# Peptides against a protein of PDB entry 6UG1, part 281

Target 1, 304 residues: chain A of PDB entry 6UG1
Amino acid sequence: SNEERKRRKYFHMLYLVCLMVHGFIRNEWINSKRLSRKLSNLVPEKVFELLHPQKDEELPLRSTRKLLDGLKKCMELWQKHWKITKKYDNVGLYMRTWKEIEMSANNKRKFKTLKRSDFLRAVSKGHGDPDISVQGFVAMLRACNVNARLIMSCQPPDFTNMKIDTSLNGNNAYKDMVKYPIFWCEVWDKFSKKWITVDPVNLKTIEQVRLHSKLAPKGVACCERNMLRYVIAYDRKYGCRDVTRRYAQWMNSKVRKRRITKDDFGEKWFRKVITALHHRKRTKIDDYEDQYFFQRDESEGIPD
Target 2, 301 residues: chain A of PDB entry 6UG1 as posed
Amino acid sequence: SNEERKRRKYFHMLYLVCLMVHGFIRNEWINSKRLSRKLSNLVPEKVFELLHPQKDEELPLRSTRKLLDGLKKCMELWQKHWKITKKYDNEGLYMRTWKEIEMSANNKRKFKTLKRSDFLRAVSKGHGDPDISVQGFVAMLRACNVNARLIMSCQPPDFTNMKIDTSLNAYKDMVKYPIFWCEVWDKFSKKWITVDPVNLKTIEQVRLHSKLAPKGVACCERNMLRYVIAYDRKYGCRDVTRRYAQWMNSKVRKRRITKDDFGEKWFRKVITALHHRKRTKIDDYEDQYFFRRDESEGIPD

## One batch from the design tools (peptide; made by RFdiffusion4, then SolubleMPNN)

Design b2_p30_5_s4 (from b2_p30_5, 15 letters changed)
Fold by OpenDDE base, seed 4:
Structure b2_p30_5_s4 (fold): chain B 304 residues (1-304), chain A 30 residues (1-30)
Amino acid sequence: as target 1 above (304 residues)
Amino acid sequence: METYRKLVYSVLEETEDTEKDLEHALRLIE
């Protein structure tokens, strides 16, 4: 019905805001000075130096290579620190079906909200789910004065899905779900003027995304609970930015149709959400990023 | 919950239905 369509759109919007606020709060928690002091001790001086290379005036790419090597070593150090990777409870922050949402409304199970203190302890001990692990990795990089962003692929329910029940593939559903991450890291490369993508936990990869990312979900089964629609970046200065364009190959043709921003009302609303979560002034880094997104939009073209 | 509520209501209008749905959404996220 039209009413059900409106309801699903509304609930999608509400759920999206809650997810984005969740990312914001986690981004604040990883800025903990107490955590920073502990995590900085995981990074030896030689690795710290690689994270902060001098600018090579002859070949800036050499400086980028040092940074990439430093990030690789940080991933290795993080794997040594992280002792216990817990499975997600149910689907974690992956996309729920409308049926699962409706069924959950009746289930008054008080989920035990993870408190800041519990999060900080989990990160410090290296015990938690993959999301906590990624968030802790971002905290470690920030503790080393690296300009690292927390990236969140927000998975609100699909308001474009008007089916009551979405038959999910039962076999290996969890494996297919977790094949691609929901949280990852970006690191600013001051030499190339680009964001470096780092997945320290899931794919354990470092990418300089140009056109395609390995972190973009591929295949029907993986996309059932992980639909690339809202990739939000949270920086150390409480900036909030939509970085979906980086990871979406087909932003205009495919991704936009699944976003609230498909219409002018949704675009204005979503801009209001971003603005409310963006607590810093614009920087030259934002200018370089916006220029990159513009070039990506031009290169994709308008879908026929 | 309170921090979530404050941030959500900075963007969305507070209504009785919104609070119920917010509590529902937060139970799924938190």
Scores: peptide ipSAE 0.403, ipTM 0.890, DockQ to the pose 0.769
Fold by OpenDDE base, seed 2:
Structure b2_p30_5_s4 (fold): chain B 304 residues (1-304), chain A 30 residues (1-30)
Amino acid sequence: as target 1 above (304 residues)
Amino acid sequence: METYRKLVYSVLEETEDTEKDLEHALRLIE
């Protein structure tokens, strides 16, 4: 019905705000000074030096290569620190079906909310789900004074799906779900003036995204619970930015149609949400990023 | 919960239905 369409759109918006706030809160938690002091001790001086290379005036690419090598070594150090990767409880922060949402309204299951203290302990011990692990990795890089931001692929229910029964069939549903991450890291490369994408946990990859990312979900089964729609970046200074354009190959033709921002009302609303979560002044880094997004929009062209 | 409420209500109107739906959404996320 038209009423059900309105309801799903509304609940999508509400759920999206809650997810974005969750990312904001986790970003505050990883800024813990106590955690920072503990995690900095995981990084040897030689690796710290690679994370902070001098600018090579002759060939700036050499400085980027040192940073990339430092990040690779940090991923290796993080793997040594992380002892136990727990499975997600149910679907974690992956996309729920409308049926699952409706059924959950009836089930007053008290989910045990993860407290800040429990999170900090989990990161410190290296025991937790993949999301906690990624968030801890970002904390370690921040502890080394790296401009690392937490990236969250927000998975609100698909308001464009008007099917009543949205039950997912299949024994491999969990494997397909976790094939691509929900959380990852970006690191500012001051030499190339670009963000470096780092997935330390799932794909264990470092990439300099040009046109497409390895982290973008591909295939029907993977996209059922992980649709690239709202990739939100949370920096160490409580900046909040939509970085979906980086990871979306087809932003205009495909991704936009699945976002609340498909219309002017949704665009204005989503800008209000971003503004409410953005607690810092604009920087030159934001200018370089916006220029990159502009170039990506021009290069995609207008969808026919 | 309070941080969620403050941030949600900064962008959505505070209604009784919004609170119920917020509590529902939070139970799925938290």
Scores: peptide ipSAE 0.401, ipTM 0.888, DockQ to the pose 0.789
Fold by OpenDDE base, seed 5:
Structure b2_p30_5_s4 (fold): chain B 304 residues (1-304), chain A 30 residues (1-30)
Amino acid sequence: as target 1 above (304 residues)
Amino acid sequence: METYRKLVYSVLEETEDTEKDLEHALRLIE
C-alpha cells in the first residue's frame, strides 16, 4: 500500500539516523586517551617513521609508498594483536529484511548493549567481532598521530523493496553477508592529497580508490545484506562526511535510486543529519575530497 | 540512549510512534 511505502521510508530514515549516531559514538570511544596509550605501544618506531615519511620533493609518490608500507605493517601488527573470537550476533549491523524487523518488534529481547568500558577492554585484549576490530585499528592509527577515519557503510532496511521478504535462508547467508565489511578505515595521504582505503580485518587490503573499490559489494547474494548506499566517514576531530561517491561506481545511475537523497526532501533531510553529526570546521582536506567527488560525478555523467 | 534520542528528534518529528520506533531501532543496533 501507499501507507506501507511511507512507513518503510520513515523507518529507513529513523534506522539510518540510529546507525549514523552509532558510528559517531564508536568514533568517540576510539578517541579514548587510555586506549591510545595502550595501542601506540603496538607500533614500533620503525613503523611509526614509515607512517610519517618526509616529503620527497623529487617524487612525492615515494612518500606515498612509504606510508602504504607503514599501513601494511600496521595491518600485520594488528593481526598479531587481534583474535576475532566473536561472530556477529545474528546479522550485526548488516541489513535486515522488513520481515525480520517486523518479527523483532514482537520479540522484546533485552539486547545487552555494549558499554564503552566493555568496548575499550575488548579492543585492548584483541577480542571481539570484526567491527570492534576495525574500530580498534583506527584507534591504533590515531594513537600514532595518523589522520585515520572510521568508515561505516550504513545498512538501513531497503525502503525501495516493497516485496514481502522471504526469510533469507541458512548458513550460506552468513558467509555471503560477511564477504564485504561494514566498517573500514581511511587514511589521509598528504602527498597525493587523497584518502587511502584500508580494510585491516575482512579483505586485508589497502587501496587507492580511483573508480572501483574492492570493498564495494558485488553479486546478488552479497548485496542482500550489504548494499552500498550510505558510506559515512568519522574523523578524529568529530567530522562527519558522506563518502559514498568514492566507493560507488554508479552513484547517479544506481546508488542514488536506493538512497533517501533520491529527491530534494530526502537530500535536505540527509544534509541536516550530516550537519548534526559534523562537529568541526571545514578544512583543505575537505576541499580536495569534494573536488575528487565532483570529478567523479562529471566522469560518471548523467545516466542515459 | 539520550544521545540517540536528541539526535533523532533533531531531524525527525517527535511523536509517540517515533519513540516506539526509536526504541525498536535501538534494540536492533545496540
Scores: peptide ipSAE 0.403, ipTM 0.888, DockQ to the pose 0.851
Fold by OpenDDE base, seed 3:
Structure b2_p30_5_s4 (fold): chain B 304 residues (1-304), chain A 30 residues (1-30)
Amino acid sequence: as target 1 above (304 residues)
Amino acid sequence: METYRKLVYSVLEETEDTEKDLEHALRLIE
């Protein structure tokens, strides 16, 4: 019905804000000075030096290569630190079906909210789900004075799915769900003037994204619970930015149709959400990023 | 919860239905 369409759109918006606020709060928690002091001790001086290479005036690419090597070593150090990767309870922050949402409304189970103290302890011990692990990795890089962002692929329910029954039952459903991450890291490369993508936990990869990312879900089964629609970046200075354009090959043709920003109302509303979560002034880094997004938008063109 | 409410209601109108749905969404996220 038209009513059900409006309801699903509204609930999508609400759920999206809650996810984005969750990312904001986790980004605040990983800025903990106490955690930072503990995590900096995981990084040897030689690795710290690689994270902070001198500018090679002859070949800036050499400096980028040192940074990439430093990030690779940080991923290895993080794997040694992380002792227990817990499975997600149910589907974690992956996309719920409308049926699962409806069934959850009836289930007044007191979910135990993870407290800040419990999170900091989990990261410090190296015990937690993959999301906590990624968030801790971002905290470690920030502890080393690296300009690292927490990236969150927000998975609100699909308001464009008008099916009543959206049950996703299958033995491989969990494996397909966790094939691609929901959280990852970006690191600013001051030499190339680009963000480097780092997945320290899931795919264990470092990318300099040009047109496509390995972190973008591929295949029907993986996309059922992980639709790339809202990739939000949280920086160490409480900046909040939509970085979906980096990871979306087909932003205009495919991704936009599944976003609230498909219409002017949704675009204005979503801009208001971003503005409410963006607590810093604009920087030259934002200018370089916006220029890159502009070039990517022009290169995609308008779908015929 | 209060931080969520303040941030959510900065961008959505505060209604009784919004509060119920907020509590529902938070239970799925937290």
Scores: peptide ipSAE 0.421, ipTM 0.891, DockQ to the pose 0.823

Design b2_p30_6_s1 (from b2_p30_6, 18 letters changed)
Fold by OpenDDE base, seed 3:
Order: C-alpha cells, then sequence, then structure tokens
Structure b2_p30_6_s1 (fold): chain B 304 residues (1-304), chain A 30 residues (1-30)
C-alpha cells in the first residue's frame, strides 16, 4: 500500500539516523586518551617513521609508498594484538529484512548495550567482533597521529523492497553476510591529496580507490544484507561526511535509487542529518575530497 | 543526547508506538 511505503521510508530514515549516531558515538570512544596511550605502544618507532615519511620533493610517490608500507605493518601488528574475533550476534549491523524488524518489534529481547568502558577494555585486550576490531585499529592509527577516519557502511532496511516475506534462510547466509565489511578505515595521504582505504580485519587490504573498491559488495547473496548505500566517514575532529561516491561505481544509475536522497526532500533531510553530526569546520582536505567526488560524478555521467 | 540533537535538526520525530523499538535498536547499536 501507499501507507506501507511511507512507513518503510520512515523506518529507513530513523534506522539510518540510529546507525549514523552509533558511528558517531564509536568515533568518540576511539578518541579516548587512555586507549590512545595503550595502543601507541603497539607501534614501534620504525613503523611510526613510515607512517610519517618526509616529503620527497623529487618523487612524492616515494612518500606515499612509505605510508602504505607503514599501514601494512600496522595491519600486521593489529593482527598480532587481536586475539579473539567474536562472531556477530545474529546479523550485527548488517541489513535486517522487514520480517526480522517486525519480529524484533514483537520480541523485544533486552540486548546488553556495550558500555564505553567495556568497549575500551575489549579493544585493549584484543577481544571482540570485527567492528570493534576495526574501530580499535582506527584508534591505534590516531594514537600514532595519523589522520585516520572511521568508515561505516550504514545498512538501514531497504525501503524500496516492498515484499512482505524477505526471509533469508540459507546455510551460507552468515559467510555471505560477513564477506564484506561494515566498518573500515581511511587514511589521509598528504602527498597524493587522497584518502587511502584500509580494511585491517576482513579482506586485510589497502586500496587507493580510483573507480571501484574491493570493499564494495558484489553478488546477490552478499548484497542481501550489505548494500552499498550510505558510506559515512567519521574523523578524529568529529567531522562527518558522506563518502559513498568513492566506493560506488554506479552512484547515479544504481545506488541513488536505493537511498533516501533519490528525491529533493530526502536529499535536504539527509543533508540536515550530516550537518548535525559534523562538528568541525571545513578544511582543505574536504576541498580535495569534494573535487574528487565531483570528478567521479562527471565521469559516471547521467544514466541514459 | 546526540540522537535527540540529530532528530531535532533533521525535523524527524519518533512516533510513540516506535519509541521502544528504536530504543532497542539504539541499545543494540551502542
Amino acid sequence: as target 1 above (304 residues)
Amino acid sequence: SILEEVLKKSELEIEEEDKDYFNYILNLLN
């Protein structure tokens, strides 16, 4: 019905706000000075030097290569620190079906909220789910004075799916779900004037994204619970930015149709949400990023 | 809270019937 469509859009919007607020709160938690002091001790001086290369005036690419090597070594150090990767309870922050939402509304299980103290302890011990692990990795890089962002692929329920029964029962459902991450890292490369993508936990990859990312879900089974729609970046200064354009090859033709921003009302609303979560002034880094997104938008063109 | 600030600035209200569910989601997320 039209009413059901409105209700699903409403639920999508609220769920998206909740997810984005979660990302904001986790981004505050990883700025803990106590955690920072502990995590900086995991990074040897030689690795710290690679994270902070001198500018090579002859070949800036050499400085980028040192940074990439430093980030690779940080991923290796993080793997050694992380002792226990817990499975997600149920689906974690992956996309729920409308049926699962309805069932959850009826069966209000008291989920134990992870307190800030428990999170900091989990990161410090190296015990937790993949999301906590990624968040801890971002905290370690920030402890080393690296300009690292927490990236979250927000998975609100699909308001464009009007099917009543969307039961995703399959033996491989968990493996397909966790094939691609929900959280990852971006690191600012001051030499190339670009963000470097780092997945320290899932794919264990470092990318300089041009047109496509390995972190973008591919295949029907993986996309059922992980649709690339809202990739939000949280920086160390409490900036909040939509970076979906980096990871979406087909933003205009495919991704926009699945976003609240498909219409002017949704675009204005989502801009208000981003603005409410953006607690810093604009910087030259934002200018370079916006220029890159503009070029990516022009290169995709308007779908015929 | 940061949630209340975002809801206010985005002019989005939680209907009374849905408050418990979204509190549950927030607790699941946090």
Scores: peptide ipSAE 0.690, ipTM 0.964, DockQ to the pose 0.726
Fold by OpenDDE base, seed 4:
Structure b2_p30_6_s1 (fold): chain B 304 residues (1-304), chain A 30 residues (1-30)
Amino acid sequence: as target 1 above (304 residues)
Amino acid sequence: SILEEVLKKSELEIEEEDKDYFNYILNLLN
């Protein structure tokens, strides 16, 4: 019905806000000075120097290569630190079906809220789910004075799916779900004026995304619980930015149709949400990023 | 809370019937 469509849109919006607020809170937690002091000790001086290369005036690419090598070594150090990767409880922050939402509304499991203190302890010990691990990795890079962002692929329920039950593939459902990450890292490359994508936990990859990312879900089974729709970036200064355009090949033709921003009301509303979560002034980094997004939008063109 | 601030600034209200579910979601997320 039209009312059911409105309700699903409402639920999508509210769920999206909750997810984006979660990302904001986790981004605040990883700015902990106590955690920073502990995590900085994981990074040897030689690796710190690679993270902070001098500018090569002759070939800036050499400086980028040093940074990439430093980030690779940080991923290796992080793997050594991380002792226990817990499975997600149920589906974690992956997309729920409408049926699962309805069932969970009726069967309120008392989830134990992960307090800030428990999170900080989990990161410090290297014990937690993949999301906590990624968040801790971002904290380690920030502890090394790297301009690292926490990236979250927000998975609100699909308001464009009007089916009550979504046939999910039963076989390997968890493996297909976790094939692509929900959280990852971006690092600002001051030499190339670009964000470097870092997945330290899932795919263990470093990318300089031009047109395509390995982190973008591919295949029907993987997309059931992980649709690339809302990739939100949280920086060390409490900036909040929609970076979906970086990871979406087909933003205009495919991704936009699955977003609340498909219409003017949703676009205006989503801008209000981003603005409410964006607690810093604009910088030249934002200008370079917006220019990159503009070029990517022009290069995709308008869908036929 | 940051949630209340975002809801207020985005002009999005939680319906009374859904408060319990979203409290559950918030407890799951936080």
Scores: peptide ipSAE 0.690, ipTM 0.964, DockQ to the pose 0.740
Fold by OpenDDE base, seed 5:
Structure b2_p30_6_s1 (fold): chain B 304 residues (1-304), chain A 30 residues (1-30)
Amino acid sequence: as target 1 above (304 residues)
Amino acid sequence: SILEEVLKKSELEIEEEDKDYFNYILNLLN
């Protein structure tokens, strides 16, 4: 019905706000001074120097290569630190079906809220789910004075799916679900004036995204619980930015149709949400990023 | 809370019937 369509949009919007607020809170927690001091000790001086290369005036790409090597070594150090990767409880922050939402509304399970103290302990010990691990990796890079962002692929329920989804009961559902991450890292490359994508936990990859990212879910089964729609970046200064354009090859033709921002009302609303979560002034880094997004929009074109 | 601030600034209200569910989601997330 039209009413059910309105209700699904409403739930999508509220769930999106809750997810984006979660990302904001986790981004605050990883700025812990106590955690920072502990995590900086994981990074040897030689690796720290690679993270902070001098500008090569002849070939700036050499400086970028040093940074990439430093980030690779940081991923290796992080794997040594991280002792226990826990499975998600149920589906974690992956997309729930409408049926699962309805059933959860009826069956209020008391979930154990992860307190800030428990999170900091988990990161400190190297024990937790993949999301906690990624968040801890971002904290380690920030502890090394790297301009690292926490990236979250927000998975609100699909308001464009009007079917009663009965199908997600398969044993393979978890493997397909976790094939692609919900959280990852971006690092500012001051030499190339671009963000470097880092997945330290899931795919264990570093990318300079041009048109396509390995972190973008592919295949029907993977997309059931992980649809690339809202990729939100949280920086060390509490900036909040929509970076979906980086990871979406087909933003205009495919991704936009699955977002609340498909219409003017949803675009205006989503801008209000981003603005409410953006607690810093604009910087020249934001200008370079917006220029990159503009060029990507022009290059994709408007789908016929 | 940061949630209340975002809801207010985005002009989005939680319906009374859904408060318990969203409190559950918030407790799951935070």
Scores: peptide ipSAE 0.689, ipTM 0.963, DockQ to the pose 0.731
Fold by OpenDDE base, seed 2:
Parts: structure tokens; sequence; C-alpha cells
Structure b2_p30_6_s1 (fold): chain B 304 residues (1-304), chain A 30 residues (1-30)
């Protein structure tokens, strides 16, 4: 019905706000001075120097290569620190079906909320789920004075799915779900004027995204609980930015149709949400990023 | 709270019937 479409949009919007607020709060927690002091000790001086290369005036690419090598070594150090990767409880922050939402509304299970103190302890010990691990990795890079962002792929329920029963086939559901991450890292390369993508936990990859990312979910089974729609970046200065354009090959033709921003009302609303979560002034880094997004939109073209 | 601030600035209200569910979701996330 038309009313069911309105209700699903409403739930999608509220869920999206809750997820984006969660990302904001986790980004505050990883800025803990106590955590920073502990995590900085994991990075040897030689690796710190690679993270902070001098500008090579002859070949700026050499400086980028040093940074990439430093990030690779940080990923290796992080693997040594991280002792226990826990499975997600249920589906974690992956997308719920409408049926699962309805059932959860009726059967409120008492879940243990992860408190800030428990999070900081988990990161310090190297014990937690993949999301906590990624968040801790971002904290380690920030402890080394690296301009690292926490990236979150927000998975609100699909308001474009009007099916009543969205029962998922059970057998490989968890493996397919966790094939692609919900959280990852971006690092600012001051030499190339680009964000470097780092997945330290799931795919264990470093990318300089041009047209597509390995982190973008592919295949029907993986996309059931992880659709690339809202990739939100949280920086060390409490900036909040939509970076979906980086990871979406087909933003205009495919991704936009699955977003609340498909119409003018949803676009204006989502801008208000981003603005409410963006607690810093604009910088030249934002200008370079917006220029990159503009070039990506021009290169994709207008969908026929 | 940061949630209340975002809801207010985005002009999005939680319906009374859904408050309990979203409180549950917030407790899962925070």
Amino acid sequence: as target 1 above (304 residues)
Amino acid sequence: SILEEVLKKSELEIEEEDKDYFNYILNLLN
C-alpha cells in the first residue's frame, strides 16, 4: 500500500539516523586520550617515520609509497595486537529484513549494551568483533598523528523492498554477510591529495580507489545484508561526510535509487542529518574530495 | 543527546508507538 511505503521510508530514515549516530559515538570513543597513549606504543619509531614521510620534491610518488608501506606495517602490527576476533551477535550492524524488524518489535530481547569503558578495554586487550578491531586500528593511526577517518557503511532496512516475507536462505548466510566489511579506515595522503582506503581486518587490503573498490559488495547473497548506499566518514575533528561516491561505481544509475536521497525531500533531509553530525569547519581536504567526487560524477555520466 | 539534536535538526520525530523499538535499537548501538 501507499501507507506501507511511507512507513518503510520512515523506519529507514530513523534507522539511518541511529546508525549514523552510532558511528559518531564510536568516533568520539576512539579519540580517548588514554587509549591513544596505549596504542601509540604499538608503533615503532621506524614505522612512525614511514607514516610521516618528507615530501619528495623530485618524485612525490615516493612519499606516497612510504606512507603506503607504513600503513601496511601498521596493519601487520595490528594483527599481532588483535588476539581474539569475536563473531557478531546475530547480524551485528548488517541490514535487517522487514520481517526481522517486525519480530524484534514484538520480542524485545535484552541485549548487553557495550559501554565506553568496555569498548576501551576491548581495544586495549585486542579482544572484540571486527568492527571494534577496525575502530581500534583507526585509534592507533590517530595516536600516531595520522589523519585517519572511520568509515561506516550504514545498512538501514531497504525501503525499496516491498516484499512481506524477506526470509533469507540460512546455510551460508553468516559467511556471505561478513564477506565485506561495515567499518573500514581512510587515510589522507597529503602528497597525492587523495584518501587511501584501508581495510585492516576483513580483506586486509590497502587501496587507492579510482573507479571501484574491493570493499564494495558484489553478488546477490552478499548484497542481501550489505548494500552500498550510505558510506559515512567520521574524522578526528568530528567531521561527518558522505563518501559513498568513492565506493560506488554506479552512483547515479544504481545506488541513488536505493537511497532516501532519490528525491528532493530525501536529499534535503539527509543534508540536515549530515550537517547536524558535522562538528568542524570546512578545510582544503574537503575541497579536494569534493573535486574528486565531481570528476567521478562527470565520468559516470547521466544515466540514460 | 546527539540523537535528539539530529532528530530536531532534521525535523524527524519518533512516533509514540515506535519509541520503545528505537530505544531498543539505540541500546544495541550505544
Scores: peptide ipSAE 0.690, ipTM 0.963, DockQ to the pose 0.696

